# Peptides against a protein of PDB entry 1IK9, part 170

Target 1, 211 residues: chain A of PDB entry 1IK9
Amino acid sequence: MERKISRIHLVSEPSITHFLQVSWEKTLESGFVITLTDGHSAWTGTVSESEISQEADDMAMEKGKYVGELRKALLSGAGPADVYTFNFSKESCYFFFEKNLKDVSFRLGSFNLEKVENPAEVIRELICYCLDTIAENQAKNEHLQKENERLLRDWNDVQGRFEKCVSAKEALETDLYKRFILVLNEKKTKIRSLHNKLLNAAQEREKDIKQ
Target 2, 207 residues: chain A of PDB entry 1IK9 as posed
Amino acid sequence: MERKISRIHLVSEPSITHFLQVSWEKTLESGFVITLTDGHSAWTGTVSESEISQEADDMAMEKGKYVGELRKALLSADVYTFNFSKESAYFFFEKNLKDVSFRLGSFNLEKVENPAEVIRELIAYALDTIAENQAKNEHLQKENERLLRDWNDVQGRFEKAVSAKEALETDLYKRFILVLNEKKTKIRSLHNKLLNAAQEREKDIKQ
Target 3, 195 residues: chain B of PDB entry 1IK9 as posed
Amino acid sequence: MERKISRIHLVSEPSITHFLQVSWEKTLESGFVITLTDGHSAWTGTVSESEISQEADDMAMEKGKYVGELRKALLSVYTFNFSKESAYFFFEKNLKDVSFRLGSFNLEKVENPAEVIRELIAYALDTIAENQAKNEHLQKENERLLRDWNDVQGRFEKAVSAKEALETDLYKRFILVLNEKKTKIRSLHNKLLNA

## One batch from the design tools (peptide; made by RFdiffusion4, then SolubleMPNN)

Design b2_p21_5_s2 (from b2_p21_5, 15 letters changed)
Fold by OpenDDE base, seed 5:
Parts: sequence; structure tokens; C-alpha cells
Structure b2_p21_5_s2 (fold): chain B 211 residues (1-211), chain C 211 residues (1-211), chain A 21 residues (1-21)
Amino acid sequence: as target 1 above (211 residues)
Amino acid sequence: as target 1 above (211 residues)
Amino acid sequence: ELKKEEEEFKKFEEEIKNLLD
């Protein structure tokens, strides 16, 4: 079961925060349970998949688009943008909400709610869910923080090994060049020495022919 | 202002979850506001720094140790370990809690609470705080998740560069050795050729003298 | 001949240097 709690302001009671709890299985389209509370009273209603389909048809809206609008209205938390207006009559237990566009407001949905006999139980369960959600999110955040600290250490270790590898490559190249130049110069000196001996031997032979 | 909400079970009402809100400025030692609710009624009391000091003295406990016990009792959320027992009389508005040790239970603290006239406001504010905390924790979680994904990419990039650097070092070393062996072998062949020419010239000179 | 081999050897040292830079 999925659940979302949002703060809403009712047109009839704009001075008091209300809480709208929506609970559903997998998808909002399959139906949902809506609970409204002011922290003293609670009202609950069940909306079926058939009612959602009927409201989409009555609105001449494609069902997926309609459910998308329901999700924005009921699950987004009414952000400060007055895009959605919520109305509730405590007398009739009739809940309805409107989408406010630039030049047109239209009713997006309406639900008959029932007054809960024991609102304290609903409120306690709602607070329990909030506290459980806080605890789960704290545990996730602590885990992610520790993992980020691990990844940062691992990055620094690899970076330091990479820099050492670059420096070791350059040092190796330089050392190899120096050693090979030394050996080549020794061989070059030996070649020069042998050539000079060959030239001297040829000059001595030319002297011996000339008596 | 810091705040913690915990679930507690009262000895007088073990079947219903109560919520204990503690609010304080910087440190619990400086005093705190305690609020108890069952989701229908609320009770609030203010505990001063002087009262905390007096209770520590009455218990013959060092103040820092006493505040440490208060923090465990009132802020940890009563975990499933019955280490702390909570008592509240709705008639007297007297709240007290005990620490249960192996062979000894002792009263850790006691507070006179006042019944709130409008418990719905306290409950609404408590739910608002829970929803705000959830939103903040979700935003932190999303941030940490994105940072984790960034750090993992950065690690993979450096690791891939490091592996390329290692392979490039080994390839360079191998290529340098092959090239230098080739050059050294050419110079060795030239030295051998010059030595043979020198030996032949010496043998011809020895023939010319015998002749 | 030897001067040519010395010049070829210097060219080869430079070619090796330039291949590794």
C-alpha cells in the first residue's frame, strides 16, 4: 500500500491547516482511500476504480490524464500555487476540488466522505506513519552519507595511485633514455677507435710500399 | 529550536500509542517544553533549567549524566526495550517516567503538564513538523543520491584513466627495449666488422714482411 | 664514412627522442 499525506487549505476554513491522506494499492487508478483531518475530526471515503473512470468520462477527459491530474491535486502537496482549490462541507461531508486555470476553473473531482467515529485512532496512525517515514529516511540518509564518504576515499586513493603512475612512467622513460645514450656513446667511441686503428694500419702499409 | 517526537506507551493506557514531543533551545539542559498527545487531547508543560538541576540533585546524580538519561528516555523514541516506563494521569496531569534496571526501577523524572484547550492546533502543528521533516529528509536523500552517482562516475573515469596509464607504461617500456636492442645489435655488428678488417690488414702486413 | 655513421647515429638519437615526446 502506498500513502501520501499533504497539507491543504479548505476554502471554508482558510485559517486552519487540514491534512489530506491518500492511500492506494500500486496505482491511484485502481482506486484509493481518502482521509481528511483537522487534527480533531477525521473524514474518510473510498473511491473505486469505477468512480474514477466515471468522473473521467463525465469530464470528457482521457483516464490517464485524469488520474495524472488527481495525482497532482491530491499527492503533490498543494504547493503555494493556487492551482488547486479544496472545498469541504462538514455538514454534508462532501469534498470537492477545482483546478484553477488562467481564465477557467473546473471541478476536478468530488467525493462523499464519512465522519470517523474515533478520529484519534486515524490521527495516531497518521502520526505513526510520519514517524516511521522519518526514521526510514534518516536511515537511508545515514547510509548514503557513509557511502559517499567511502566513494570519496576510494576516489582519492585511485587519484593518488594514478598520479604516482604518471610520475613513474615519466621517470622510467627518462631513466631508460639516459642509460641507452650512455651505452650508445660507449659503442660509438669503440667504433671511432677501431676506425682510427684501421686508418693508421692503411697509412703504414702505404709507407712500406713507398723504398 | 530543536524538536523530537517519540512514540510512547503509557502504563495507564497500554493499548493506545501516545506521542511525546520535546522541544528545546540548543541543549536539553537549558530547559524544554514537553507535549503529550493521544491524537485527541494534548498536555503541555515547560521544564526549566532549574527544575532539571533540582531533579538531578534530588536523584544524587551528576547533571550531565542526568540530562543524558533524560535524552535517552525522552528523545530516543522508546525502543522495544522496556528500559523506560512512562506514566501519565489524565486526572492530575502528572507525568513521570522510570528507568528499569535489572533489579531496580527508579523514577527518572516527573512533570506537571497542563491540558491544552485546543489540542487540534497542537496536533496540526505536530503533523506539520513531521511533514516538513519528511520533505527536508527527501530533499537531502535526493541530493545525496545525485552526489553518490556523481562520485561513482568520477571514480570510474579515474579508474579507467589509471588502467590506461598502467598499460601505456608497460607498452612504452617494451617498445623502448625493442628499439634499443635493435640499435645496439647494429653497433655490435659494425664493431665486429671493423675488428675483422683490422685483423685482415695485420695479416696482409705480416705476409708482405715475409715476402 | 665514419662521419656519416656519426651523423646517422645522431639522427637516430633525435628520432628516438621525438618518438617518445
Scores: peptide ipSAE 0.016, ipTM 0.816, DockQ to the pose 0.041; fails the geometry check
Fold by OpenDDE base, seed 3:
Structure b2_p21_5_s2 (fold): chain B 211 residues (1-211), chain C 211 residues (1-211), chain A 21 residues (1-21)
Amino acid sequence: as target 1 above (211 residues)
Amino acid sequence: as target 1 above (211 residues)
Amino acid sequence: ELKKEEEEFKKFEEEIKNLLD
């Protein structure tokens, strides 16, 4: 089961932060459980897949688009742009919410809730879930931090080896050329010396023929 | 101000999870505010730096060691090892906790709490803090994940450049040696040819003299 | 003959110089 808790403000009680819990299986389309609390009282309702389909049909909205709007309204809380307005009557236990566009506001959905007999148990379980989520997220943060530090070390090690490889390539090229030039110059000197000896021998033979 | 919320079990109400909030400035040694709630009622007390010093002296414990035990008891919650036992009387508002060692249990500390008039406000603020902490930790997780993915890409890029540099160094060394051997062998062949011409010229001259 | 070998040798010295530059 997936779960999301968000803070909302009710139009009837704008000074009191309420908490909206939504619980669902795999997708919000399959139905969900909604719980509302003010930290003293709690109210819960179940919304079926058939009710979601009926509300989408009554709105003349495609079901996937309607469920997409439900996800934005119920799972994100009211972001600072008051795009979604929440209403609740404690007397009727009727919960409804509206989408506010520039020129038109319309009711997005409505649910009958039931007052929970033991609100303290629901509130305790909600706080437990928050504390468990904090602990899980802290453990993930510590793991990611350690992995990030490992990857940074591994990057520095490879970078240092790469720079050494570049320098070693340049040094090798320079050394091989220097050695090649030395040996080549020795061979050039020997060839010049042998050519001079051949020229001298030819000139001596030409002198011996001329007598 | 720093803050920690933990779940605890009271000896008087072992079936009901309680929540222990501790709030402090910089270090727990400077004093702290303690809040206890069962999700319906709340109780708060303030512990001064002087009270912490007095409790350490009464226990004949070094203050830093005593504060170290307070941190383990009050900020970690009861871990599965029941090393710390919590007690609270709703009638007297007296909160105390014990450290349980193998052979000896002793009272670690005790505080007078006051019943909060509006527990719903304290509970709402506590849930708000949990939701804010979840959002902050999620943002940190997303940041660390993106940075980790960046570092992994950067590592793969440097590793691939390093492997290319190693291969290019080996190829360069092999090519330079092949070219060097070719030129050196041509020079050796020319030296041999010139030596043979010199020997032939000397033999012809020796024939001409005998002739 | 010797003059042709001297010219071939000079060409070879130039080719080797150009291979080293």
Scores: peptide ipSAE 0.018, ipTM 0.814, DockQ to the pose 0.112; fails the geometry check
Fold by OpenDDE base, seed 4:
Structure b2_p21_5_s2 (fold): chain B 211 residues (1-211), chain C 211 residues (1-211), chain A 21 residues (1-21)
Amino acid sequence: as target 1 above (211 residues)
Amino acid sequence: as target 1 above (211 residues)
Amino acid sequence: ELKKEEEEFKKFEEEIKNLLD
């Protein structure tokens, strides 16, 4: 089961923060349970996949698009732009919500809720879920922080090895060239020496032929 | 102001999860506000720094150690080992808690609470704080996730550059040695040729002297 | 011959230098 709790403001009670809980199995399209609370009273209702399909048909909306709007309204809460308006009658237990566009507002859905006999249990369970979610998110945060610190160390280690490799490449190149020049100059000196000896031998032979 | 909410079980009502909220300014030692709720009723009390100091003195405990025990009891909730026991009388509004050790249980503190007139406001505010904390933790987790993804990319980039640098170093070394051997062999061949010419010239001169 | 070898060798030193730059 998946769950989302959001704050909403009811048109009838704009000064009192209400909480809207939606719970579902795998997908919101398959149906959901909705719970409303003001921190004293609670109301719950179940919405089936058939009701969601009927609401989409009545609106002449494609089901996937309709479920997409339901997800924004019911799971995001009132987004930062008051795009969704929530209404509830405690007398009729009728809940409905509207999407507000610049020039048109339309009903997005409506549900019959039932007053919960023991609202304190629902409220306690809701607070428990919030505390569990905080603990899970803190554990994920601590894990990600430790992984971040690991990745930063690993990056610094590879960076330091890379810099050493660059410096070692340049040093090796310089050393190889220095050694090459030394050996080459030795061979050049030997060639010059042998050539001079050949010239001297040829000159002496030319003198010996001239007696 | 800092705040912590925890689940507790009261000895008088072990089947009903209660919530203990503690709020303080900078340090728990400077005093705190305590709130207890069962999701229907709420009770609150203020504890001063002087009361904390007096409780530590009455217990013959060093203040920093006492505050350390208060922090474990009141901010951690009942830790996984039921080391702390909580008691509350709704009639007297007297709250007290004990530390349970293997052979000794002792009172750690006691507070007079007052019943809140509008518990729904306290409960709504508590749920709001939980939802805000969830949102803050989610935002931190999303930030850390994006940073981890960045660090992983940066690591892969440096690793790939390092591998290329290693391969380029080996290729350069191999090329330099091949070129060096070619030139060195050419110079060795020239030296051998000149040496043979010198030997031949010397042999011819020795023949000319005998002739 | 030696002059040609010195010239070829100077060219080789220059080629090596240009490979270092």
Scores: peptide ipSAE 0.016, ipTM 0.816, DockQ to the pose 0.042
Fold by OpenDDE base, seed 1:
Structure b2_p21_5_s2 (fold): chain B 211 residues (1-211), chain C 211 residues (1-211), chain A 21 residues (1-21)
Amino acid sequence: as target 1 above (211 residues)
Amino acid sequence: as target 1 above (211 residues)
Amino acid sequence: ELKKEEEEFKKFEEEIKNLLD
């Protein structure tokens, strides 16, 4: 089961933060359980897949788009203020919500809720779920932090090895070239010396032929 | 102001999860506000720095060690089960807690609480704080996840460049050595050829002198 | 001959240089 808790403001009680819990199995489209609380009283309703389909049809909206709007309204909390307006009558237990666009407001959906006999149990379970979610997210954050610190160390180590490799390559190229030039110049000098000796020997022989 | 909410079990009501909120300014040692709730009723008390000091003295415990035990008892929730036992009388509003060691249990502290007139406000604010903490932790998690993915990419990029640098260095060393040997061998061959020509010229001159 | 070998050797020095640039 998946769950999301959001804070909402009711049109009838704008000064009192309410909490909207939505619970579903795998997908919101397959139906959901909605729970509303003011921290003292709680109200719960079940919305079936057939009710979601009927509301989409009544709105002449494609079901996937409608479920997308339900998800924004019910799971995000009040996103940017005033996009979704929530209404609840404690007397009738009728909950409805509207989407407010620039030029058009329309009812997005409505639910009959039932007052919970033991709201304290629902509130305790809701707080437990929040504390469990906090603990799970903290554990994930601590894990990711340790992994980021590991990756940063590993990156610095490889970067330092890479820079040493570049410098070692350049140094080796330079050393090999210098050694090569030295040995080649020695060989060139030896070749020149041998050529000069050959020229001198040829000139001496030409002198010996001329007596 | 810092705050921690923990779930606890009372000895008097072990089947009902209670929530213990502790609020403090910078350090727990400077005093704190404690709030207890069962999701229907709430009770609040203030503990001063002087009361903390007096409790430490009465226990003959060093203040820093005592505050360390308070932090474990009041902020961790029930850690490993049964290390801290919580007691509360709704009639007297007297809250006390004990540390259970293997061979010794002792009272760690006690507080007189006052019943909150509007528990719904305290509960709503507590749920709001939980939701804010969840949202903040989720934002931190998403940031750390993105940074983790960045660091992993950067590591892979540097690792791949490093491996290419190593391979390029080895290839260059090998190529330079091969070319060096080739040219040196050519120069050695030329030197040998010139030496042989000089030896032949010297032998011819020695023949011409004998001639 | 020696001049030709010096030119061939200069060409080789240039080829090595161009491989390292």
Scores: peptide ipSAE 0.015, ipTM 0.817, DockQ to the pose 0.037

Design b2_p21_5_s3 (from b2_p21_5, 14 letters changed)
Fold by OpenDDE base, seed 5:
Order: sequence, then structure tokens, then C-alpha cells
Structure b2_p21_5_s3 (fold): chain B 211 residues (1-211), chain C 211 residues (1-211), chain A 21 residues (1-21)
Amino acid sequence: as target 1 above (211 residues)
Amino acid sequence: as target 1 above (211 residues)
Amino acid sequence: ELEKEEEEEKKLEQEIQNLLD
């Protein structure tokens, strides 16, 4: 079961924050339970898949688009854009909400709710769910923080090894070239010495021919 | 201002989850506001720094240790260890709590509360705080998740560069040695050729002397 | 002289081989 709690403002009581709970199985399209509370009274209604389908048809709206609008209205909280207006009559227990666009406002949905006999139990369970959600999110935050610290250490370790590898490559290249130059210079000196010995031998032979 | 909400069970109503809110400025030692609710009624009291000091003195407990026990009792929720027992009289508005040890139970603290005239406002504000805390924790979780994904990419990038650097070092060493051997072999061949020319010149000179 | 130069050439070959191993 999935659940979302949001704060809403009712047109009839704009100064009193109300709480809208929606609970459903797998998809909002399969139906949902809606609970409204002002922190003293609670009202609950069940909306079936057939009612959702009928409201979509009555609106001449594609079902997936209609359910998408229901999700925005009922699960997002009244975002700062005042795009959704909520209305509730405590007398009739009729809940309805409207989508407000620049030039057009239209009713998006309406539900008959029933007044809960024991609102304190609904309110307590709602607070329990909020506290459980806080605890779960805190545990997730602590886990993600420890994972970030691990990843940062692992990055620093590899970065330090990479920098050492770059420096070791440059040092190796420099050392190999220095050693190569030394050996090459020895061989060049030996070649020069042998050429001088050949020149001297040729000069001596030319002297021996001249007697 | 700091705030903590916990669920507690009262000895008088063990089947009904109560909520204990504690709010304070900077340190619990400086005093706090305690609020108890059952989701229908609410009770509030203010505990001063002087009252905390007096209760610590009456217990013959060091103040920092006493405040440490208050934090565990009032802010941790009733942990699974049933170490803290909470008592409240709705008639006297007297709240007290005990620490239960294996062989000793003792009163840790006691507070006079006042029944709130508008409990719905306190309950609404409490739910608002829970929803705000959920939203803040969700935003923090999303941030930490994005940071983890960034750190993992950065690690993979450096790891891939490091592996390429290792392979490039080994390839460089192998290439430099191959080039060195080629040049050295050319110099050795030239030395051998010059030695053979010297030997031939010496043999010709020995023939000319015998001639 | 030539034999000493061949021995020095072999020593240098061995030093290079030992740098390659």
C-alpha cells in the first residue's frame, strides 16, 4: 500500500491548514482511500476504479491524463502555484477540487466523505506514519552520507595512485633516456678511437711506401 | 529553536499512542517546552533551567548526567528496551517519567502541564512540522543521491585514467628498450666493422714487411 | 686488445639484458 499526506487549504477555512491523506494499492487508478483532517475531526471516503473511470468519462478526458491530474492535485500538496482549489462541506461531507488555469477553472473531481467516529485514532495513526517516514528518511540519509564518505576516500586513493603513476612514468622516461645517452656516448667514443687508429695505420703505410 | 517529536505509551493508557514534543533553544539544559497529545487533547508545560537544576540536585545527580538522561527519555522515543516509563494524569495534569533498571526503578523527572484550549491547532502545527521535516529530509536524500552518482562517475573516470597510465608506462618502457637495443646494435656493428678493417690493415702491413 | 674489446662488448650486452629482464 502506498500513502501520501499533504497539507491543503480549504476555500471555506483558508486560515486552517487541513491534511489530505491518500492511500492506494500499486496505482491510483485502481482506486484510493481519501482522508481529510483539521486536527480535530476526520472524514474518510473510498474512491473506486469505476468512479475514477466515470469521472474521466464525464470530463471527456483520457483516463491516464485524468489520473495524472488526480496525482498532481491529491499527492503534491497545494504547490505555491495555487493551481488546485479544495472545497469541503462539513455538513454534506462533500469534497471537491478544481484546477485553476489562467482563463478557465474546472472541477477535476468530487468525493463523498464520511465523518470518522474516532478522529483521534486517525490523527494518531497519521502522526505515527509521519514519524516512521522521518525515521526511514533519516536512516537513508545516514546511509547515503556514509556512502559519500566512502566514495570520496576511494576517489582520493585512486587519484593519489594516478598522480604517482604519472610521476613515475615521467621519471622512468627521463632515467631511461639518461642511461641510453651514457651508453651511446661510450660507443661513440669507441668508434672515434677506432677511426683514429685506422687513420694512423693508413699514414704509417703511406710512409713505408715512400724508401 | 530545536524540536523533537516522539511516540510514547502512558502507563494509564498503554493501548493509545501518545506524542511527546520537546522544544528548546540551543541546549535542553537552558529549559524546554513539553507538549503531550493523544490526537484529541493536548497538554503543554514549560520547564525552566532552574527547575532542571533543582531536579538534578534533588536526585543528587550531576547536572550534565541528569540532562543526558532527560535527552534519552524525552527525545529518543520509547526505544524497544522499555527503559523509560511515562505517566500522566489528565485530572491533575501531572506528567512524570521513570527509569527502569534491572533491580531499581527511579523517578527521573516530573512536570506540571496545562490543558491546551485549542488542541487542534497544536496537532495541526505538529503535523505541519512532520511534513516539513519529511520534505527537508527528501530534498537532502535527493542531494546526497546526486552527489553519490557524481562521486561514482568521478571515481570511474580516475580509475580508467589510472589503468591507462599503468598500461602506458609498461608500453613506454618496452618501446624505449626496443629502440635502445636497435641503436646499440647499429653501434656494435660499426665497432665490429672498424675492428675488422684494423685487422686487415695490420695483415697487409705484415705482408709488405715480408715483401 | 681485440679480445678485451669483445669481452667489454659482451659485458655491455649482459648489462642491457639485465636492464630488460
Scores: peptide ipSAE 0.021, ipTM 0.825, DockQ to the pose 0.049; fails the geometry check
Fold by OpenDDE base, seed 3:
Structure b2_p21_5_s3 (fold): chain B 211 residues (1-211), chain C 211 residues (1-211), chain A 21 residues (1-21)
Amino acid sequence: as target 1 above (211 residues)
Amino acid sequence: as target 1 above (211 residues)
Amino acid sequence: ELEKEEEEEKKLEQEIQNLLD
């Protein structure tokens, strides 16, 4: 089961922050449980897949698009642009919300809620969920931080090996050329020595012919 | 100002999760505000630096050690080992907590709390703080995730350059040796040719002498 | 003959130099 809690402002009580909890299985389309609280009272309603389908049909909206708008309204709260307006009557327990566009506001959905007999239990469970979520997110943050530190070490190690490889390549090239020049010069010296011996032998033969 | 909320169990109401909020400036030693709630009622007390010093003196404990135990008790809740036991009287508004060791339990501290007139405001603010903390931790998680992905790319890029450098070093060594062997073989062929010319000239001279 | 071998040696030195460059 997934859960999201958001802050909302009710048109009837704009000075009092309300909390909208939505709980669902896998997808919001399959239905959800909605809970509203002001930190003193709580109200809960269950919304079925059939009710979501009916609301989409009544609006003449494609179901996937309607669920997409429900997700934005109910799981994000009134986003920073007041795109969604929330209304609740404590007398009728009727909850409805509107989408505010530039030129048109329209009802997006409505739910009948029931007053919870023990709101303190709902509020305690909600706070427990928030604290559990904080602890889980802190553990994830600590894990990601340790992984970042590992990746940075691994990067520095490979970078240092790469720099050593570059330097070793340049050193190898320089050493091989130096060794080759030495061997080549030895061979050139032998060739020159053999040429001088041939010249001397030819000069001696020319002297022997001249007696 | 820093804040920590923890779950606690009161000895008087072990079936009802209570929440202990502690708020302080910079260090817990400078004093703190303690708030207790059950999701219906709330109680608050302010603890001064002088009261913390007095409790440390009354316990004959060094102040820094005492504050260290306060931090463990009040900011962690009863850790998983039930090391701290919390007691609260709704009648007297007296809150006290004990440290449970193997052989000895002792009172660690005590506070007079006042019943909050509007507990719903305190509860709403507490939930708001939890939701804000969740949002901040989510943003940190997303940042760390993006940084991990960056570091992994940077590692792969350097690793790929390193592997290319190793291969290029081996290829360079092989190519230089092949080129050197070719030049060396040419010089060896010239030396052999000159030796054969010297041997032939010596044989001709020996024929001319026999002649 | 020797002058031709000295010219061939200079050509080979130049080919080696060109392989080193």
Scores: peptide ipSAE 0.020, ipTM 0.824, DockQ to the pose 0.109
Fold by OpenDDE base, seed 2:
Parts: structure tokens; sequence; C-alpha cells
Structure b2_p21_5_s3 (fold): chain B 211 residues (1-211), chain C 211 residues (1-211), chain A 21 residues (1-21)
């Protein structure tokens, strides 16, 4: 079961923050349970998949688009307050909400709620869910932080090895060329010496022929 | 101001989860505000630095150690339930808690609370704080996740460059040696050719002298 | 002379080989 709690303001009680909890299985399209509380009283209603389909049909809206609008209205926490207007009558237990666009306001949905007999239990459970969510998110944060620190160490280690490899490659190239030049120069000196010996031998032979 | 909410069980109402909120400035040692709620009623008390000091003195406990015990009792969420026993009388508004060790139970502290006139406001504010904490922790989680994904990409990129650098170093060494051997062999061949020419010239000269 | 130069050439080959090892 998935759950989302949102702060809302009711047109009837704009000075009192209300909390809207929505609970659903996998998709909001399959139906949901809605709970409203003011921290003293609570109201709950169930919305079926058939009611969602009927509301989409009555609005002449494609179901996926309608469910997308429901998700934005009911599951968006502090969304921009001016887009959705929430209305609730404590007398009739009728909850409805409107989407406000520039030139058009329209009712997006309506639900009949029932007053909860033991609102304290609903409020305690809601606080428990918040505390559990905080603990889960904290554990995830600590895990991600430790992993981030690990990855940063691993990156620094590989970066340091890479820099050493680059430097070692350049040093190797330089050393090999220096050694090569030394050996090549020795061979060049020997070739020059042998050429000089050949020239001297040829000059002596030319002198011996000239007698 | 720092705040912590904990679930507790009262000895008087073990079937009903209570919520203990503690609020303080920088350190718990400087005093704190404690709020207890059952989701219907709320009770609040203020504990001064002088009261904390007096309780530490009365216990013959070093103040830092006493504050450390208070922090474990009052700020540990779901700590191991068996270490601290919480007691509250709704009639007297007297709150006290005990530390249970193997062979010794002792009262760690006691507070006079006052019943809040508008518990719904305290409960709403507590839920608001939970929702704000959830939102902050979610934003931090999303940030850490994105950074983790970045660091992993950066690690893979450096690792791939490092592996290429290692392979390029080995290939460079091999290529330089191959080129060196080729040039060296050309010089050796030229030296051998010059030696053969010198030997032939010496043999011809020895023939001409015998002639 | 030639044998000494061949021996020096072999020594240089061996020094190069020892630098390769």
Amino acid sequence: as target 1 above (211 residues)
Amino acid sequence: as target 1 above (211 residues)
Amino acid sequence: ELEKEEEEEKKLEQEIQNLLD
C-alpha cells in the first residue's frame, strides 16, 4: 500500500492547516482511501475505480489524464496553492476540489467522507507513519552518504593511480629515448672510425701504386 | 531550535502510542521544552538549565553524564523499549521516567507538565514538522542520489582512462624496443659491412706486397 | 681487432638485453 500525506487549506477554514492522507494500491486509478484531519477530528472516505471512471466520463476526460489530475491535486504536497481549491463541509461530510486555471475553474472531483469515531487513533497512526518515513529516509540518507564517501575515496585512489601512470609513461618514454640515443651514438662513432680506417687504407694503396 | 519527536509507551496507557516532542536550543543542557500527546490531548512543560543541574546534583551524577542519559531517554526514537520506563499522570500532569538496568532501576528525571488548551494546534504543528522533515530528507536523498550517480560516472571514466594509460604504457615500451632493435640492427649490418671491406683491403695489400 | 669489436658488439647487445629484462 502506498500513502501520501499533504497539507491543504479548506475554503471553509483557511486559517487551519488540514492534512489530507491518500492511500492506494499500486495505482491511484484502482481506487483509494482518503482521510482528512484537522488534528482533532478526522474524516475518511473510499473512492472506487468505478467512481474514478465515472467522474472521468462525466467530465468527458480521458481516464489516464483524469487520474493524472487527481494525482496532482491529491498527492502533490505543497503544490502551488493557487491551482487547487479544496472544500469540505463538516455538516454534510462532502469533500470536493476544483482546478483553477486562468480562465476556467472546474470541479475535478468530489467525495463523501464519514466522520471517524476515534480520531485520536487516526492521528496517532498518521504521526507513526510520518516518524517511520523519517526513519526510513534517514537510514537511506546515511547509506547514500557512506556510499558517496566510498565512491569519492575510490575516485581519488584511481585518479592518483592514473596520474602516476601518466607520469610513469612520460618518464619511460624519456628514459628509453635517452638510452637509445647513447647506444646509437656509440654505433655511429664506430661506423665513423671504420670509415676513416677504410679511407686511410685506400689512400695508402693509391700512394703505393704511384713508384 | 532543534526538535526531536519520539514514540513512547506510558506505564498508565501501554496500549496507546504517545508522542514525546523535545525542543531545545543548541544543547539539551541549556534547558528544553517537552510536549506529550496521545493524538487527542497534549501536555507541555519547560525544563530549565537550573532544573537539569539540580537533578544531576540530586542524583550525584556528573552533569555531562546526566545530560547524556537525558539525551538517550528523551531523544532516542525507538530505542530498545526496555531501557526506559515512562510514567505520566493525566490528573497530576506529572511526568517521570526511569532507567532500567539489570540490577538497578532509578528515576532519571521528572517534569511537571501543563495540559494544552488547544491540543489540535499542537498536533497540527507536530504533523507539519514531520512533513517538513520528510520533504527536507527527500530533497537531501535526491541530491545524494544524483551525486552518487555523478561520482560513479566519474569513477568509471577515470578507471577507463587509467586502463587505457596502462595499456598505452605497455604498448609504448614494446613499440620503442621494436624500433630500437630495427635501427640497432641496421647499424650492426653497416659495421659488419665496413669490417669486411677493411679485411678485403688488407688482404689485397698483403697480395700486392708479396707480389 | 675484429674479434674485440665483435665482443664489444655482443656486450652492447647483452647490455641492451639486460635493459629489456
Scores: peptide ipSAE 0.021, ipTM 0.825, DockQ to the pose 0.104; fails the geometry check
Fold by OpenDDE base, seed 4:
Structure b2_p21_5_s3 (fold): chain B 211 residues (1-211), chain C 211 residues (1-211), chain A 21 residues (1-21)
Amino acid sequence: as target 1 above (211 residues)
Amino acid sequence: as target 1 above (211 residues)
Amino acid sequence: ELEKEEEEEKKLEQEIQNLLD
């Protein structure tokens, strides 16, 4: 089961933070359990897939779009833009929420909740879930930090090898060139020496023909 | 102010999770505020630096070691080893905790708490802190994830450049050797040709002398 | 002949130099 807890402000009690818990199996579309608490009392209701489909039809909204709006309203909390307004009557146990656009507000959904007999159990379980989530996120954070440090070391190691490869390439080119110039110069010197010997031999033969 | 919330089990109520909040400024040694809740009621007390020092002296324990034990008891929760036992009387509002070693248990500390008049505010604030901590840890995790993805890309880029540098070095070496072998072979051929011309000239001169 | 060989040697040096640049 997936779960999201959000802080909300009720229109009737804007001075006290309430907490909205939504729990679902895989997809919010398949239905969900909603729990509201003020830290003293709790109220819970179950919303079926059929109710979600009916609310989408009543709104003349495509189901996927409607579920997308439910997800923003119920799982994001009231984001910083106050786009969603939450209402709850403790007397009727009727919970409803509205989407507020610039010039139009409309009811997005409504649920009948039931007062929980033992709100302390619901609150304790909610705090436990928060603490478990903190512990999981801390463990993920520590893992990611260690992986980050590993990747940084691996990057520095390859970078250092790359720089050494560049320098070694330039050094190799320079060394090869120097060695080949030396060998070429030796061959040139031998060719010049042999040419001079040939010229001298020809001149001596021309002298010997002239007695 | 720093804060840690832990789940604990009271010896008197082992079937219900309690929550122990400890709040302090920079160091636990400077004193702390302790809050206990069962999700319905809350109790709070303040422990001064002088009380911490007195408890350390009464235990004949070095203060830094005592504060180290307090940190394990009060901030770790009961770790999986049940090394710490927590006791609370709702009647006396007396909270005490013990360290359990294999053959020795001893009281580590004790505090007078006061029942909170509005426990719902304390519980709401505690849940808010948990949700804030979740949000901060999620943001840190998203940041670390993006940084890891960046470092992985940067590593792959440098690795690919390194492999290209290695291949380019080998190709350069091979090309230079081929070119220089060609040049050297031409010079060797010229040297051989000139040597043969010299040998022929010497043989002709020896014939002319015998003639 | 020698002048042609010196010219070919210079061309070859230049080709080698152009490969290293």
Scores: peptide ipSAE 0.020, ipTM 0.825, DockQ to the pose 0.043

